# Ledger of designs, part 11: peptides against a protein of PDB entry 1MQS

Target 1, 223 residues: chain A of PDB entry 1MQS
Amino acid sequence: ILKMLFLNKDLNNNDNITTITDDIFNQQEIIWKVLILDIKSTATISSVLRVNDLLKAGITVHSLIKQDRSPLPDVPAIYFVSPTKENIDIIVNDLKSDKYSEFYINFTSSLPRNLLEDLAQQVSITGKSDKIKQVYDQYLDFIVTEPELFSLEISNAYLTLNDPKTTEEEITGLCANIADGLFNTVLTINSIPIIRAAKGGPAEIIAEKLGTKLRDFVINTNS

## One batch from the design tools (peptide; made by RFdiffusion4, then SolubleMPNN)

Design b1_p9_6_s1 (from b1_p9_6, 8 letters changed)
Fold by OpenDDE base, seed 4:
Structure b1_p9_6_s1 (fold): chain B 223 residues (1-223), chain A 9 residues (1-9)
Amino acid sequence: as target 1 above (223 residues)
Amino acid sequence: MYKLELSTL
């Protein structure tokens, strides 16, 4: 998250958030930015950072993407939002209206190819592609409750997985969502785990899906 | 390297 707030510059410090922000604040001129969030990403950021941390990172104002926002044409914007068609359309509209000087787009999870193509197409039509400085998948679709505890914030996951009335399709879908969340978490931690799961249940399905995603990612990143 | 154990309660 901090890396994103500093425009995805390499932060070599493994220190506490406060130390990192203080060090960066002392070493570099603060670039003031607008942070654009959605409901989900707001929860994610709020779980990790305090308002003061945002200020130290140069966030002058933060707003929800769906809110009416005043134009700040001389201020760069960081978008940290879910990879949805709706959010893409809003970003493009903001681009069209010259709402900000620069656009640093960060999706909370992987942006599907079709949506990326849609974004690219819409941006191309605006003729303002030069204002889009970054597009990243941040893989931050989780909430950190404690330093070593996180939640995917999937409602009724336990119930769905344990209700005999739940269909196989629903279970499979949920397992896929869980695997995606875990994948994002693993990538954020930047360490590939050894995955263990009990056989014959949702845990195995999740493990298999996650394992496949991780393998594919490693292969694609090392190529 | 850490171990990720998946359990369904």
Scores: peptide ipSAE 0.122, ipTM 0.822, DockQ to the pose 0.023
Fold by OpenDDE base, seed 1:
Structure b1_p9_6_s1 (fold): chain B 223 residues (1-223), chain A 9 residues (1-9)
Amino acid sequence: as target 1 above (223 residues)
Amino acid sequence: MYKLELSTL
């Protein structure tokens, strides 16, 4: 998250958030930026960072992507939002209106190819592609509740998995969503786990899906 | 390396 707030530049310090922000704040001129979030990413940011951390990172103002936002044509913007068609359309509209000087786009999870192509096409039509400085998948679609605890914030997951009326298709769909969230979490931790799951239930389905995703990722990263 | 244990709790 901090790396994103500093425009995905390499941070030389592996120390705690406070030390990193203090060092950067004291050593270089702060680039003031606008941070644009959605509901999900707001929860993610709030679980990890304090208001003072945002300020030290050069965030002058933060707002929801769906809010009516005032134009700041001389200020760069960081988008940290879910990879949805709706959010892409809003970003493109902001680009068309010259709402900000530069656009640093960060998606909370993997952007599907079809949406990337859509974004690229729309941006191309605007003729303002030079204002798009970055497009990243941050793989941050979870909430940290405690130092050693996180949540995927999937509503009614327990009920769905334990309701005898739930269909196999519904269970499979939910397991896929959970596997996606776990995948992003694992990537954030930057360590590949040994996956263990009980056989014959949702846990096994999740384990298989997650294992496949991790293997595919490793193969693609090393190629 | 760590273990990720999945359980239906």
Scores: peptide ipSAE 0.103, ipTM 0.809, DockQ to the pose 0.022
Fold by OpenDDE base, seed 5:
Formats: sequence, structure tokens, C-alpha cells
Structure b1_p9_6_s1 (fold): chain B 223 residues (1-223), chain A 9 residues (1-9)
Amino acid sequence: as target 1 above (223 residues)
Amino acid sequence: MYKLELSTL
């Protein structure tokens, strides 16, 4: 998250948030930025950062993507939002309206290819592609509640998995969503776990999906 | 390397 707030520059990861922000604050001229969030990413940010941390990172204003936002044409914007068509459309609209000087787009999870293509197409039509400085998948689609505890904030997951009326398709879909969340978490931790799961249930399905995703990722990043 | 244990309640 801090890396994102500093426009994805390399940060020394071994330092606590305060040390990192202080060091960067002292070493570099602070670039003031606006941070654009959605409901989900707000929860993520709030779980790990304080308002003061945002300020130290040069975030002068933070707002929800769906809120009416005043134009700040001379201020760069960091978007940290879910990879949805709606958010893409809003970002593009903000681009069209010159709402900000520069656009640093960070998605909370992997942006599907079709949406990336859509984003690219829409941006190209605006003729303002030069304002799009970065597009990143941050893989931060989780909430950290306590040290070594996180939540994917998937509503009714337990009920869905245990309801006899739930279809196999629904279970599989939910398992995929959980696997995606875990995948994002693993990537954020930057350490591949040994996965263990009970056999014969949703845990196994999730483990298999997660394992596949991790393997695919490793293969693709090493290629 | 850490262990990720997946369990359903």
C-alpha cells in the first residue's frame, strides 16, 4: 500500500510504516496527491493505515470514486479501486474531464483482460493516454484486522457453504472468490505457502483453485 | 515459508 501511495517506487520493506514515511518524507519532496477509493478499498486502507499515514505519504484528499469530487487539474490522483467496469468508466470519465493532472491506477485485484482492453480502448479514444502514468494490480483485496489476521469480507460465505439449498455452481463460484482473495493475500505477503486442506469439501476446492493460481502466476512471472 | 491451512467449519 505504501509503495502505491508513493507511486509504486521501490521502498525498503523492512521498515515500519512510520520509518518508511519519515524516511521518504525527509529524503524526497512530497508530491501531494488525491487518493480515490471505493468501499472495499477504503476498508483495506483503513485496516492498515491511519489518516496521518496518508498525509505523510502525500495524500491530501481521499474520496470515494462514486462521490462527487471537485476537479483538481493540477493534482495527481491515485486510484485504488476494484477492477470493475463501473470503476473503469468513472476513471475514464475523470480522465475526459481532466479532473486530475495524472492518473495512477491501482486495482485491488487482477484486472481481467477484457476490462484492461476496455480501459485501453476508452483511454485511447480520449486522446489523453499520456495522463495515465501507471496501471497496477495491487492484489490488496482483503482487510487486516489484527496482526496475522485478515478477512476477505465475503458476505454469507459460511451460510452459503453450509446451506443445503446452495447449488454446486454457487459453491464453486464462492470457492473461486475465496481462492482469489487468498491469492491476493499470498501475493501481498510475497511468500508462497504450503497449502493444506481437508479433503472432500469446499476447503479442498479452494486449495486446488489457489494452488493453480499460484502455479500459473509463478510460471508467468518467471517466464 | 508458511503453512496455509484451509478448513471449513
Scores: peptide ipSAE 0.123, ipTM 0.822, DockQ to the pose 0.022
Fold by OpenDDE base, seed 2:
Structure b1_p9_6_s1 (fold): chain B 223 residues (1-223), chain A 9 residues (1-9)
Amino acid sequence: as target 1 above (223 residues)
Amino acid sequence: MYKLELSTL
C-alpha cells in the first residue's frame, strides 16, 4: 500500500509503516496527490493505514470513485479500485474530463484481459494516454484486522459451505473466491507457503485452486 | 517459507 501511495517507487520494506512514512516525509519532497477508492479498497486501506499515514504519504484528499468529485487538473491522482468495467468507465471519463493532471491506476486484484483491452481501447480513443502514468495490479483485496490476522470479508461463507441446499457450483464458486483472496494475500506477503488442507471438503478445493494459481504465477514470473 | 493450513471450521 505504501509503495502504491508513493507512486510505486522502491521503498525499503524492512521498516515499520511509521518509520517509512516519517523518513519519506522528512527527507523527500512530498508530492501531493488525490486518492480515489471504492468501497472495497476503502476497507482495505483503512485496516492498515491511519488518516495521518495518508497525509504523510502525500494524500491530501481521498474520495470514492462513484461520488461526485471536483476537478483538480493540477493534482495527480492515485486510483486504487476493483478491476471492474464500471470503475474503468469512470476512470476513462475522468481522463476525458481532465479531472486530474496524472493518473496512477492501481487495481486491487488482477485485471482480466478483456477489461485491460477495454481500458486500452477507451484510453486510446481519448488521445490522452500520456496522462496515464501507471497501471498496476496490487493484489490487495483483504482486510487486516490484526498484525497476524486478516479477513477476506466474504459474507456468509460459513453458512454457504455448510448449507445442505448449497449447490456444488455455488461451493466451487465460493472456493474460487476464497482462493483468489488467499492468492492475493500470499503475493502481498511475498512468500509462497506450503499449503496443507483437510481432504474431502472445501478446504481441499481451496487448496487445489490456490496451488494452481501460485504455480501459474511462478511459471509466468520466471519466464 | 511458511505453512498455510486450511481448515473448515
Scores: peptide ipSAE 0.106, ipTM 0.811, DockQ to the pose 0.023

Design b1_p9_6_s2 (from b1_p9_6, 7 letters changed)
Fold by OpenDDE base, seed 4:
Structure b1_p9_6_s2 (fold): chain B 223 residues (1-223), chain A 9 residues (1-9)
Amino acid sequence: as target 1 above (223 residues)
Amino acid sequence: MFKLELKTL
């Protein structure tokens, strides 16, 4: 998250958030930015950062992507939002209207190829592609409740997995979502886990899906 | 390297 707030520059310090923000704040000229969030990403940010941390990161204003926002054509914007068509359309509209000086787009999870293509196409039509400085998949679609605890904030997951009326398709779909969330967390931690799961249940399905995702990622990153 | 144990409740 902090890396994103600092425009994805390398942060070399393994120190506490406060130390990192203080060090960066003291060492570099603060670039003031607008932070644009959605409901999900707001929860993510709020789980990790305090209001003062945002200020120290140079966030002058933070707002929801769906809310009416005043133009700040001289201010760069960081988008940290879910990879949805709706959010893409809003970003593009903001681009069209010259709402901000620069656009640093960060998706909470992987942007599907079709949506990336849509984004690219829409941006190309605007003729303002130069204003888009970054597009990142941040893999931060989770809530950190404690330093060693996170939540994927998947509603009714327990009920869905344990309701005998739940279809195999629904279970599989949910397991895929969980695996995606875990994948994001693993990438954020930047360490490949040894995955263990009980056989014959949702845990196994999740483990298999996650394992596949991780293997594919490793292969693609090393290629 | 860490261990990820998946448990279904």
Scores: peptide ipSAE 0.127, ipTM 0.818, DockQ to the pose 0.023
Fold by OpenDDE base, seed 2:
Structure b1_p9_6_s2 (fold): chain B 223 residues (1-223), chain A 9 residues (1-9)
Amino acid sequence: as target 1 above (223 residues)
Amino acid sequence: MFKLELKTL
């Protein structure tokens, strides 16, 4: 997250957020930026950072992407939002209206190819592609509740998995969503886990899906 | 490298 707030520049690995922000704040000229969030990313940011941390990172204002936002044509914007068609359309509209000086786009998870192509096409039509400075997948689709605990914030997961009325399709879909969340978490930790799961239940399904995602990622990264 | 243990409640 902090790396994103500093426009994905390399930061010195210190364990303490306060130390990182203080060091950067003291050593570098602060670039003031607007942070654009959605409901999901707001929860993610709020779970990890305090308001003061955002200020130290040079965030002057943070707003929801769906809110009516005043133009700040001289201010760079960081988008940290879900990879959805709706958010893409809003970003493109903001670009068309010259709402900000520069656009640093960060998606909370992987942007599907079809949406990437859509974004690229729409941006190209505007003739303002030079304002798009970055597009990143941040893989931050979880909430940190404690330093060593995170939540995927999937509502009713337990009930859905244990309700005899739940269809196999619904279970499979839920397991896929859980696997996606775990995948994003693993990528954020930047370490590949050894996965263990009990046999004969949802845990096994999730483990298999996650394992496949991780293998595919490793293959694609090493190629 | 860490261990991820999946437990369904």
Scores: peptide ipSAE 0.118, ipTM 0.818, DockQ to the pose 0.023
Fold by OpenDDE base, seed 3:
Structure b1_p9_6_s2 (fold): chain B 223 residues (1-223), chain A 9 residues (1-9)
Amino acid sequence: as target 1 above (223 residues)
Amino acid sequence: MFKLELKTL
């Protein structure tokens, strides 16, 4: 998260948040920027950062992407939002209206190819692609509740998995969503786990999906 | 390397 707030520049990761922000504050001119969030990413940020941390990172204002935001044409913007069509459309509209000077786009999880193509197409039509400085998948689609505990914040997951009225498709869909969240978490930790799951239930489905995602990722990064 | 154990309640 801090790396993102500093426009994905390399930071010394060995220090705590306070030390990093203090060092940057003391050593470099702070680039003031706007942080644009959605409901989900707001929860993510709030779980790991304090308001003072945002300020030290050069965040002057933070707003929800769906809120009516005043133009700040001389200020760079960091988007940290879910990879949805709605958010893409809003970002493009902000680009069209010259709402900010520069656009640093960070998605909370992997942007699907169809949405990437849509973003690219819409941006090309605007003729303002030069204002988009970065597009990243941050893999931060989870909430840190404790130093060694996180939540995917998936509503009704327990009920869905245990309700006999739930369809196989719904279970499979939920398992895929859980696997995606776990995948993002694993990438953030930057360590490949040994996955263990009980056989014959949702845990196995999740384990298989997660395992596949991790294998595919490792293959693609080592090639 | 860490262990990820998936359990359904």
Scores: peptide ipSAE 0.109, ipTM 0.810, DockQ to the pose 0.022
Fold by OpenDDE base, seed 1:
Structure b1_p9_6_s2 (fold): chain B 223 residues (1-223), chain A 9 residues (1-9)
Amino acid sequence: as target 1 above (223 residues)
Amino acid sequence: MFKLELKTL
């Protein structure tokens, strides 16, 4: 998260959030930015950062992507939002209207290829591609509640998995969503786990899906 | 390296 707020520059200090923010705040000219969030990313950021941390990172204003936002044509914007068609369309509309000076786009999870192509196509039509400075997948679609505890915030997961009326397709779909969230969490921790799951249930399905994703990622990163 | 144990409640 902090790296994103500093425009994905390498932060040299492995130290505490406070030390990093204090060092940057004291040593560098603060680049003031607007932070645009959605409901999901707001929960993610709020679980990890304090209001003062955002200020120290140069965030002057933060708003929801679906809210009416005043134009700040001389101020750069950081988008941290879910990879959806709706959010892409809003970003492109903001670009068309010159709402901000520069656009740093960060998705909470991996942007599907079809949506990336859609974004690229729409941006090309605007003729303002030079204002888009970054497009990143941040793999940050979970909430940290306390040290060593996180939530994927998947509504009714317990009910869906334990309702005998739930179809196999619904269970498989939910397991895929859980595996995606776990994948993003693992990447954020920057350590590949040993996965253990009980056989014969949703846990096994999740484990297999997650294992496949991690193996594919390692292969693609080393190639 | 850490252990990820998946359990259904």
Scores: peptide ipSAE 0.090, ipTM 0.786, DockQ to the pose 0.022

Design b1_p9_6_s3 (from b1_p9_6, 6 letters changed)
Fold by OpenDDE base, seed 4:
Structure b1_p9_6_s3 (fold): chain B 223 residues (1-223), chain A 9 residues (1-9)
Amino acid sequence: as target 1 above (223 residues)
Amino acid sequence: MFSLSLSTL
């Protein structure tokens, strides 16, 4: 998250930023910017950062993407939002209206190719592609409740997985969502785990899906 | 390297 707030610049080599220290904020030139969030990303940010931390990172204003926002044409904007068509359309509309000087777009999870293509197409039509400085998948689709505990914020997951009335399709879909969340978490930790799961249940399905995603990711990043 | 153990409660 902090890396994103600092426009994804390599925060110097101390990979072990386990603690938000004042040193992290002092090492970088503070660029004042606007942070645009959605409901989900607001929860993510709020779970990790305090309002004061945002200020220290140069966030002067933060707002919801769906809220009416005043134009700040001389101020760069960081979007940290869910990878949805709706959010893309709003971002593009903000671009069209010259709402901000620069656009740093960060999606909370992987942006599907079709949506990326849609974004690219819409941006191209505006003729303002130069204002889009970054488009990143941040893989931050989870809530940190404690330093060693996170939640995917999937409602009724336990009930759905254990209700005998739940269809296989529903279970599979939920397992996919869980695997996506775990994938994002793993990428954030920047370490590939050994996955263990009990056989014959949702845990195995999740493990397989997650394993596949991780393998695919490793293959694509090493190429 | 860490281990991720998946269990359904």
Scores: peptide ipSAE 0.148, ipTM 0.831, DockQ to the pose 0.023
Fold by OpenDDE base, seed 3:
Formats: structure tokens, sequence, C-alpha cells
Structure b1_p9_6_s3 (fold): chain B 223 residues (1-223), chain A 9 residues (1-9)
């Protein structure tokens, strides 16, 4: 998160957030930025950072992506939002209207190829591709509730998995979403776990999906 | 290296 707020520049590996922000604040000229969030990413940020931490990172204003926002054409913007068509359309509209000087786009999870292509196509049509400075998948689609506890904040997960009326397709879809969330969490921890699951249920489905994602990631990173 | 155990409630 801090790396994102500093425009994905390499930060010196100090373990303490406060020390990093203080060192950067004291040694470098602060670039003031606008932070655009959605409901999910707001919860993610608020679970890890305080308002003072945002200020130290140079965030002058933070707003929801769906809210009416005043144009700040001389100020760079950081988007940290879910990878949805709706959010992409809003970002493109903001680009068209020259709402900000520069656009640093960070998605909370992996952006599907079809949506990436849609974003690229729409941006190209605007003729303002040069204003898009970064597009990153941050893999931060979870909430930290306690230092050793996190939630994926998936609505009705328990009901969906335990309702006998739930279809296999719905269960499989939910398991995929859970696996994606766990994948993001694992990448954030920067350690590959040994996965264990009970056989014959949703846990096994999730384990298989997660295992596949991790294997694919390792292969692609080592290549 | 850590272990991730998955269980349904």
Amino acid sequence: as target 1 above (223 residues)
Amino acid sequence: MFSLSLSTL
C-alpha cells in the first residue's frame, strides 16, 4: 500500500511504516496527490493506514470513485479500485474530462484481459494515453481485522455454501472468488504456503484453485 | 514457510 501511495517507487526496506514515511517526508519533496477509492478499497486502506499516514504519503484528498469530484487538473491522481467495467468507465471519463494531471491506476486484484483490452481501447480513443502513467494489479482485495486475522468480505458466503438450493455453479463461482482472495493474501505475505483441505467439499475446491493459481504465478515469475 | 488449512464451518 505504501509503495502504491509513493507511485510504486522503490522504498528502502524498513519494517516500520512510520519510519519509512518520516524518512521520505524529511528527505524528499512531497508530491501531493488525490486518492480515489471505492467501497471495498476504502475498507482495505482504513484497516491498515490512519489518516495521518495518508497525509505523510502526500495524499491531500481522498474520495469515492462514484462521488462527484471536483476537477484538479494540476494534481496527479492515484486510483485504487476494484477491477470492474464500471470503474474503468469512470476512470476513462475522468481522463476525457482532464480531471487530473496524471493517472496512476491500481486495481485491488487482477484485471481480466477483456477489461484490460477495454481500458486500453477506450484510452486510445481519447488521445490522452500519455496521462496514464501506471496500471498495476496490487492484489489487495482483503481486510485486515487484526494483526493475525483477515477477512475476504465475501457476502453470504456461509449461506451460499450451506444452502441445499445452491447450484454447483454458484458454489464453484464462490470457491473461485475465495481462491482469488487467498491468492492475493498469499502474495502480500510473500510466502507460498503448504495448502491443506478436507476432501469432498468446498475446501478442496478452493485448495485446488488456489494451488493452480500459485503454480501458474511461480512459473510466470521465474520465466 | 507456513501452512494454510482450509475448513468449512
Scores: peptide ipSAE 0.144, ipTM 0.832, DockQ to the pose 0.022
Fold by OpenDDE base, seed 1:
Structure b1_p9_6_s3 (fold): chain B 223 residues (1-223), chain A 9 residues (1-9)
Amino acid sequence: as target 1 above (223 residues)
Amino acid sequence: MFSLSLSTL
C-alpha cells in the first residue's frame, strides 16, 4: 500500500517495507495527490493506515470513485479500486474530462484480460493515453483486522458452505472466490505456503484452486 | 516458509 501511495517507486533497496517508519516518509519529496477509492478498497486502506499516514504519503484528498468529485487538473490522482467495468468506465470519463493531471491506476486484484483490453481501447479513443502513468494489479483484496489476522470479507461464507440447499456450483464458485482472496494475501506476504486441507470438502477445493494459481504465478514470473 | 491450513468449521 505505501509503495502504491508513493507511485510504485522503489522505496529504498528494501523491497520488504513491513514497517511504517518515519524514515520512509522523510526520504522522499512529498508529491501531493488525490486518492480515489471504492467501498472495498476503503476498507482495505482503513484497516492498515491512519489518516496521518495518508497525509505523510502526500494524500491531501481521498474520495469514493462513485462520488461527485471536483476537478483538480493540476493534481495527480491515484486510483485504488476493484477491477470492474464500472470503475474502468468512470476512470475513462475522468480522463476525458481532464479531471486530474496524471492517472496512477491500481486495481485491488488482477485485472482480467478482457477488461484490460477494454480499458486500452477506451483510452486510445480519448487520445490522452500519455496521462495514464501506471496500471498495476496490487493484489490487496482483503482487510487486516489484527497484525496476524486478516479477513476476505466474504459475507455468509459459512452459511453458504454449510447450507444443505446450496448447490455444488454455488459452493465451487464460493471456493474460487476464497482461493482468489487467499492468493492475493499470499502474494502480499511474499512467501509461498505449504497448503494443507482436509479431503472431501470445500477446504480441498480451495486448496486445489489456490495451489494451481500459485503454480501458474511462479511459472509466469520465472519465464 | 509458512504453512496454510484450511479448515471448514
Scores: peptide ipSAE 0.137, ipTM 0.824, DockQ to the pose 0.022
Fold by OpenDDE base, seed 2:
Structure b1_p9_6_s3 (fold): chain B 223 residues (1-223), chain A 9 residues (1-9)
Amino acid sequence: as target 1 above (223 residues)
Amino acid sequence: MFSLSLSTL
């Protein structure tokens, strides 16, 4: 998150990146910028950062992507939002209207190919592609509840997995969502885990899906 | 029982 707020520049902190210390913020050149969030990313940010931390990172204004936002044509903007068609359309509209000086786009998870192509096409039509400085997948689709605890914020997961009326399709879909969340978490921690699951049931399904995602990721990053 | 364990090396 902090790296994103500093426009994904390498934080030359030789010191253990693990402690958000006042020293980290004081050593960085602060670029004043706007932070645009959605509901989900707001929860993610709020789980790990305070308003003062945002200010130290140069975030002067933060707002929801769906809110009416005043133009700040001389101010760079960081978008940290879900990879949805709706959010893409809003970003493109903001680009068309010259709402900000520069656009740093960060998606909370992987942007599907079709949506990436849509974004690229729409941006190309605007003739303002030069204003888009970055497009990143951040894989930050989870909430940190405690220093060593996170939540995927999947509503009724326990109920769904234990309700005998739940269809196999629903279970499989939910397991996929859980695996996606775990995958994002693993990428954020930057450590490949050993996966252990009980045989039979949702745990095994999740383990298999997660394992596949991790293998695919490793293959694609090493190629 | 739903049990999934992730352990770092």
Scores: peptide ipSAE 0.065, ipTM 0.747, DockQ to the pose 0.022

Design b1_p9_6_s4 (from b1_p9_6, 8 letters changed)
Fold by OpenDDE base, seed 4:
Structure b1_p9_6_s4 (fold): chain B 223 residues (1-223), chain A 9 residues (1-9)
Amino acid sequence: as target 1 above (223 residues)
Amino acid sequence: MYKLELHTL
């Protein structure tokens, strides 16, 4: 998250949030920027950072993407939002209206190819592609509850997996969502785990899906 | 390298 707030510059990982923000604050001129969030990303940010941390990171204003926002044409904007068509359309509209000086787009999870193509197409039509400075998949679709504990915030996951009335399709879909969340978490940690799961249940399904995603990722990043 | 253990209750 902090890396994103500092426009994806490399940060020394060994320090507490306070130390990092203080060091950056002391060493470099603060670039003031706007942070645009959605409901999900707000929860993610709030789980890790306080308002004061945002200020120290140079966030002068933060708002929801769906809220009416005043134009700040001289201020760069960081979008940290879910990879949805709706959010893309809003970003493009903000671009069209010159709402901000620069656009740093960060999706909470992987942006599907079709949506990336849509974004690219819409941006190209605006003639303002130069204002799009970054597009990142941040893989931050989780909430940190404790330093070593996170939640995917999947409602009724336990119930769905254990209700005998749940269909196989529902279980499979949920397992896929969990695997995606875990994938995002693993990528955030930047360390590939050894995955273990009990056989014959949802845990195995999740493990298999996650394992496949991780293998595919490793192959694609080493290529 | 860490171990990720998945448990479904």
Scores: peptide ipSAE 0.148, ipTM 0.836, DockQ to the pose 0.023
Fold by OpenDDE base, seed 1:
Order: C-alpha cells, then structure tokens, then sequence
Structure b1_p9_6_s4 (fold): chain B 223 residues (1-223), chain A 9 residues (1-9)
C-alpha cells in the first residue's frame, strides 16, 4: 500500500506494515495527491493505515469513486479501486473532463484482459493517454483486522457453504472467489505456502484453484 | 516457507 501511495517508486525499506515509521515517510519528497477509492478499497486502506499516515504519504483528499468529486486539474490522482467496468468508465470520464493532472491507476486485484483492452481503447479515443502514468494490479483485496489475521469480507460465506439448498455451481463460484482472495493475500505476503486441505469438501476445491493460480503465476513471472 | 491449512466450518 505505501509503495502505491508513493507512486510505486522504490522505497528504501520493505513495504511492510511493521516498517511504517516516520523515517519511511521522510525518505521521499512529498507529492500532494488525491486518493480515489471504492467501498472495498476504503476498507482495505482503513485496516492498515491511519488518517495521519495518508497525510504523511501526501494524500490531501480522499474520496469515493462514485461520489461527486471537485476537479483538481493541477493535482495528480491515485485510483485504488476494484477492477470493474463501472470503475473503468468513471476513470475514463474523469480523464475526459481533465479532473486531475495525472492518473495513477491501481486495481485491488488482477484486471481481466478484456477490461484492460476496454480501458486502453477508451483512453486512446480520448487522446489523453499521456495523462495515464501508471496501471497496476496491487493484489490487495483483503482486510487486516489484526497483525496476523485477515478477512476476505465475503458475505454469507458460511451460510452458502453449509446450506443444503446451495447448488454445486454456487459453491464452486464461492470457492473461486475465496481462492482469488487467498491468491492476493499470498502475493502480498510474498511467500508461497504449502497448501493443505481436507478432502471431499469446499476446502479441497479452494486448494486446487489456489494451487493452480500460484503455479501459473510462478511460471509467468519466471518467463 | 509456511503452511496454509484450509478448514471449512
């Protein structure tokens, strides 16, 4: 998160929550920025940073992406939002209106190729592609509640998995969503785990999906 | 290297 707030520049220290000290914030020249969030990313940011930390990172104002936001044409903006068509359309509209000076786009999880192509096409049509400075997948789709505890904030997960009326398709879909969240968490920790799950249930499905994602990621990163 | 154990309640 801190790396993102400093425009994904190299920090002299590891972007670890335990190293969030005044020294880290003082190592770089403060560039004043606007931070645009959605509901999910707001929860993520709030779980790991204090209000004063945002200020130290140069965040002057933070707002929800769906809120009516005042134009600040001389101020760079950091978007940290879910990879959705709706959010892409809003970002492009903000670009068209010259709402900010520069656009640093960060998605909370992996942006699908079709949405990336859509973003690229829309930006190209505006003729303002030079204002898009960064597009990153941050893999930060979780909430930290305690130093060693996180939540994926998946509503009714327990009910869905334990209701005998739940279809196999619904269970499989939920397991895929959980696997995506765990994948993002593993990447954030920057350590590949040994995965263990009980056989014959949702845990096995999640383990298989997560294992596949991690293997694919390792192969693609080493290529 | 850590272990990720998945448990369904």
Amino acid sequence: as target 1 above (223 residues)
Amino acid sequence: MYKLELHTL
Scores: peptide ipSAE 0.129, ipTM 0.825, DockQ to the pose 0.022
Fold by OpenDDE base, seed 5:
Structure b1_p9_6_s4 (fold): chain B 223 residues (1-223), chain A 9 residues (1-9)
Amino acid sequence: as target 1 above (223 residues)
Amino acid sequence: MYKLELHTL
């Protein structure tokens, strides 16, 4: 998150996060930015950062992507939003309207290729692609409640998994969503776990899906 | 390396 707020600049690896914050604060000119969130990313940010932390990172204004936002054509914007068609369309509209000077786009999870292509196509049509400075997948689609506890904030997951009326398709779909959330969490932790799950239930399905995603990711990053 | 254990309640 902090890296994103500092425009994903390489924070020299050797400084403790606490020293990095103080040293980055002392050494770099604070670039004032707007932070644009959705409901989900707002919860994520709020779980780990305070308003004062945002201010320290140069965030002067934070707003929801779906809210009416005043143009700040001389101010760079950081988007931290879910990878959805709706959010892409809003970002492109903001680009068309010159709402901000620069666009640093961060998706909370992996942007599907089709949506990336859509974004690229729409941006190209605007003739303002130069304003798009970054597009990142942050893999931050979870809420940190405690230092060693996180939530995927999937509503009714327990009920859905335990309701006899739930279809196999619904269970499989939910398991996929959970696996995606866990995948994002694992990538954020930056350590590949050994996965264990009980056999014969949703846990196994999730483990399999997650394992596949992690393997695919490792293969693609090492290639 | 950590262990991720998945449990269904």
Scores: peptide ipSAE 0.154, ipTM 0.840, DockQ to the pose 0.022
Fold by OpenDDE base, seed 2:
Structure b1_p9_6_s4 (fold): chain B 223 residues (1-223), chain A 9 residues (1-9)
Amino acid sequence: as target 1 above (223 residues)
Amino acid sequence: MYKLELHTL
């Protein structure tokens, strides 16, 4: 999160949030910027950062992406939103309208190729691609509740996995979503876990999906 | 109860 708020510049990772924000606030010229969120990313940020932390990171204003927002053509914007077509369309509309000076786009999870192609195509049509400074997948699709506890905020997951009426497709889909959330969490922690699961249930499905994602990621990053 | 354990190295 902090790295994103500082436009994905390298930060010394060995300090607590307060030390990092205080050191940057005191030693560097603060770039004032707008933070644009959706409902999901708002919950993620609010679980880790306080309003004062956002201010120390140079966030002057934060708003929901779907809200009416006043143009600030001289102010850079950070988008931190879910990788959806709706959010892409809004970002492109904001680009078309010159709503901000620069666009730093961060998705809460991996942007699918089809949506990346859609974003690229729409941006190309605007002729304003130079205003898009960054596009990142942040892998921040979870809520931190305690220092060693997080939530994926998947409603009724337990009920769905234990309801005899739930289809295999629904179970598999839910297990995929859980594996995606766990994958994002693991990448954020920056440590590859050993995975253990009981055989013959949703835990095994999740473990296999997560294990595959982690292996694929390690292969792609070491190549 | 389904249990998944993640152990960091």
Scores: peptide ipSAE 0.050, ipTM 0.702, DockQ to the pose 0.022

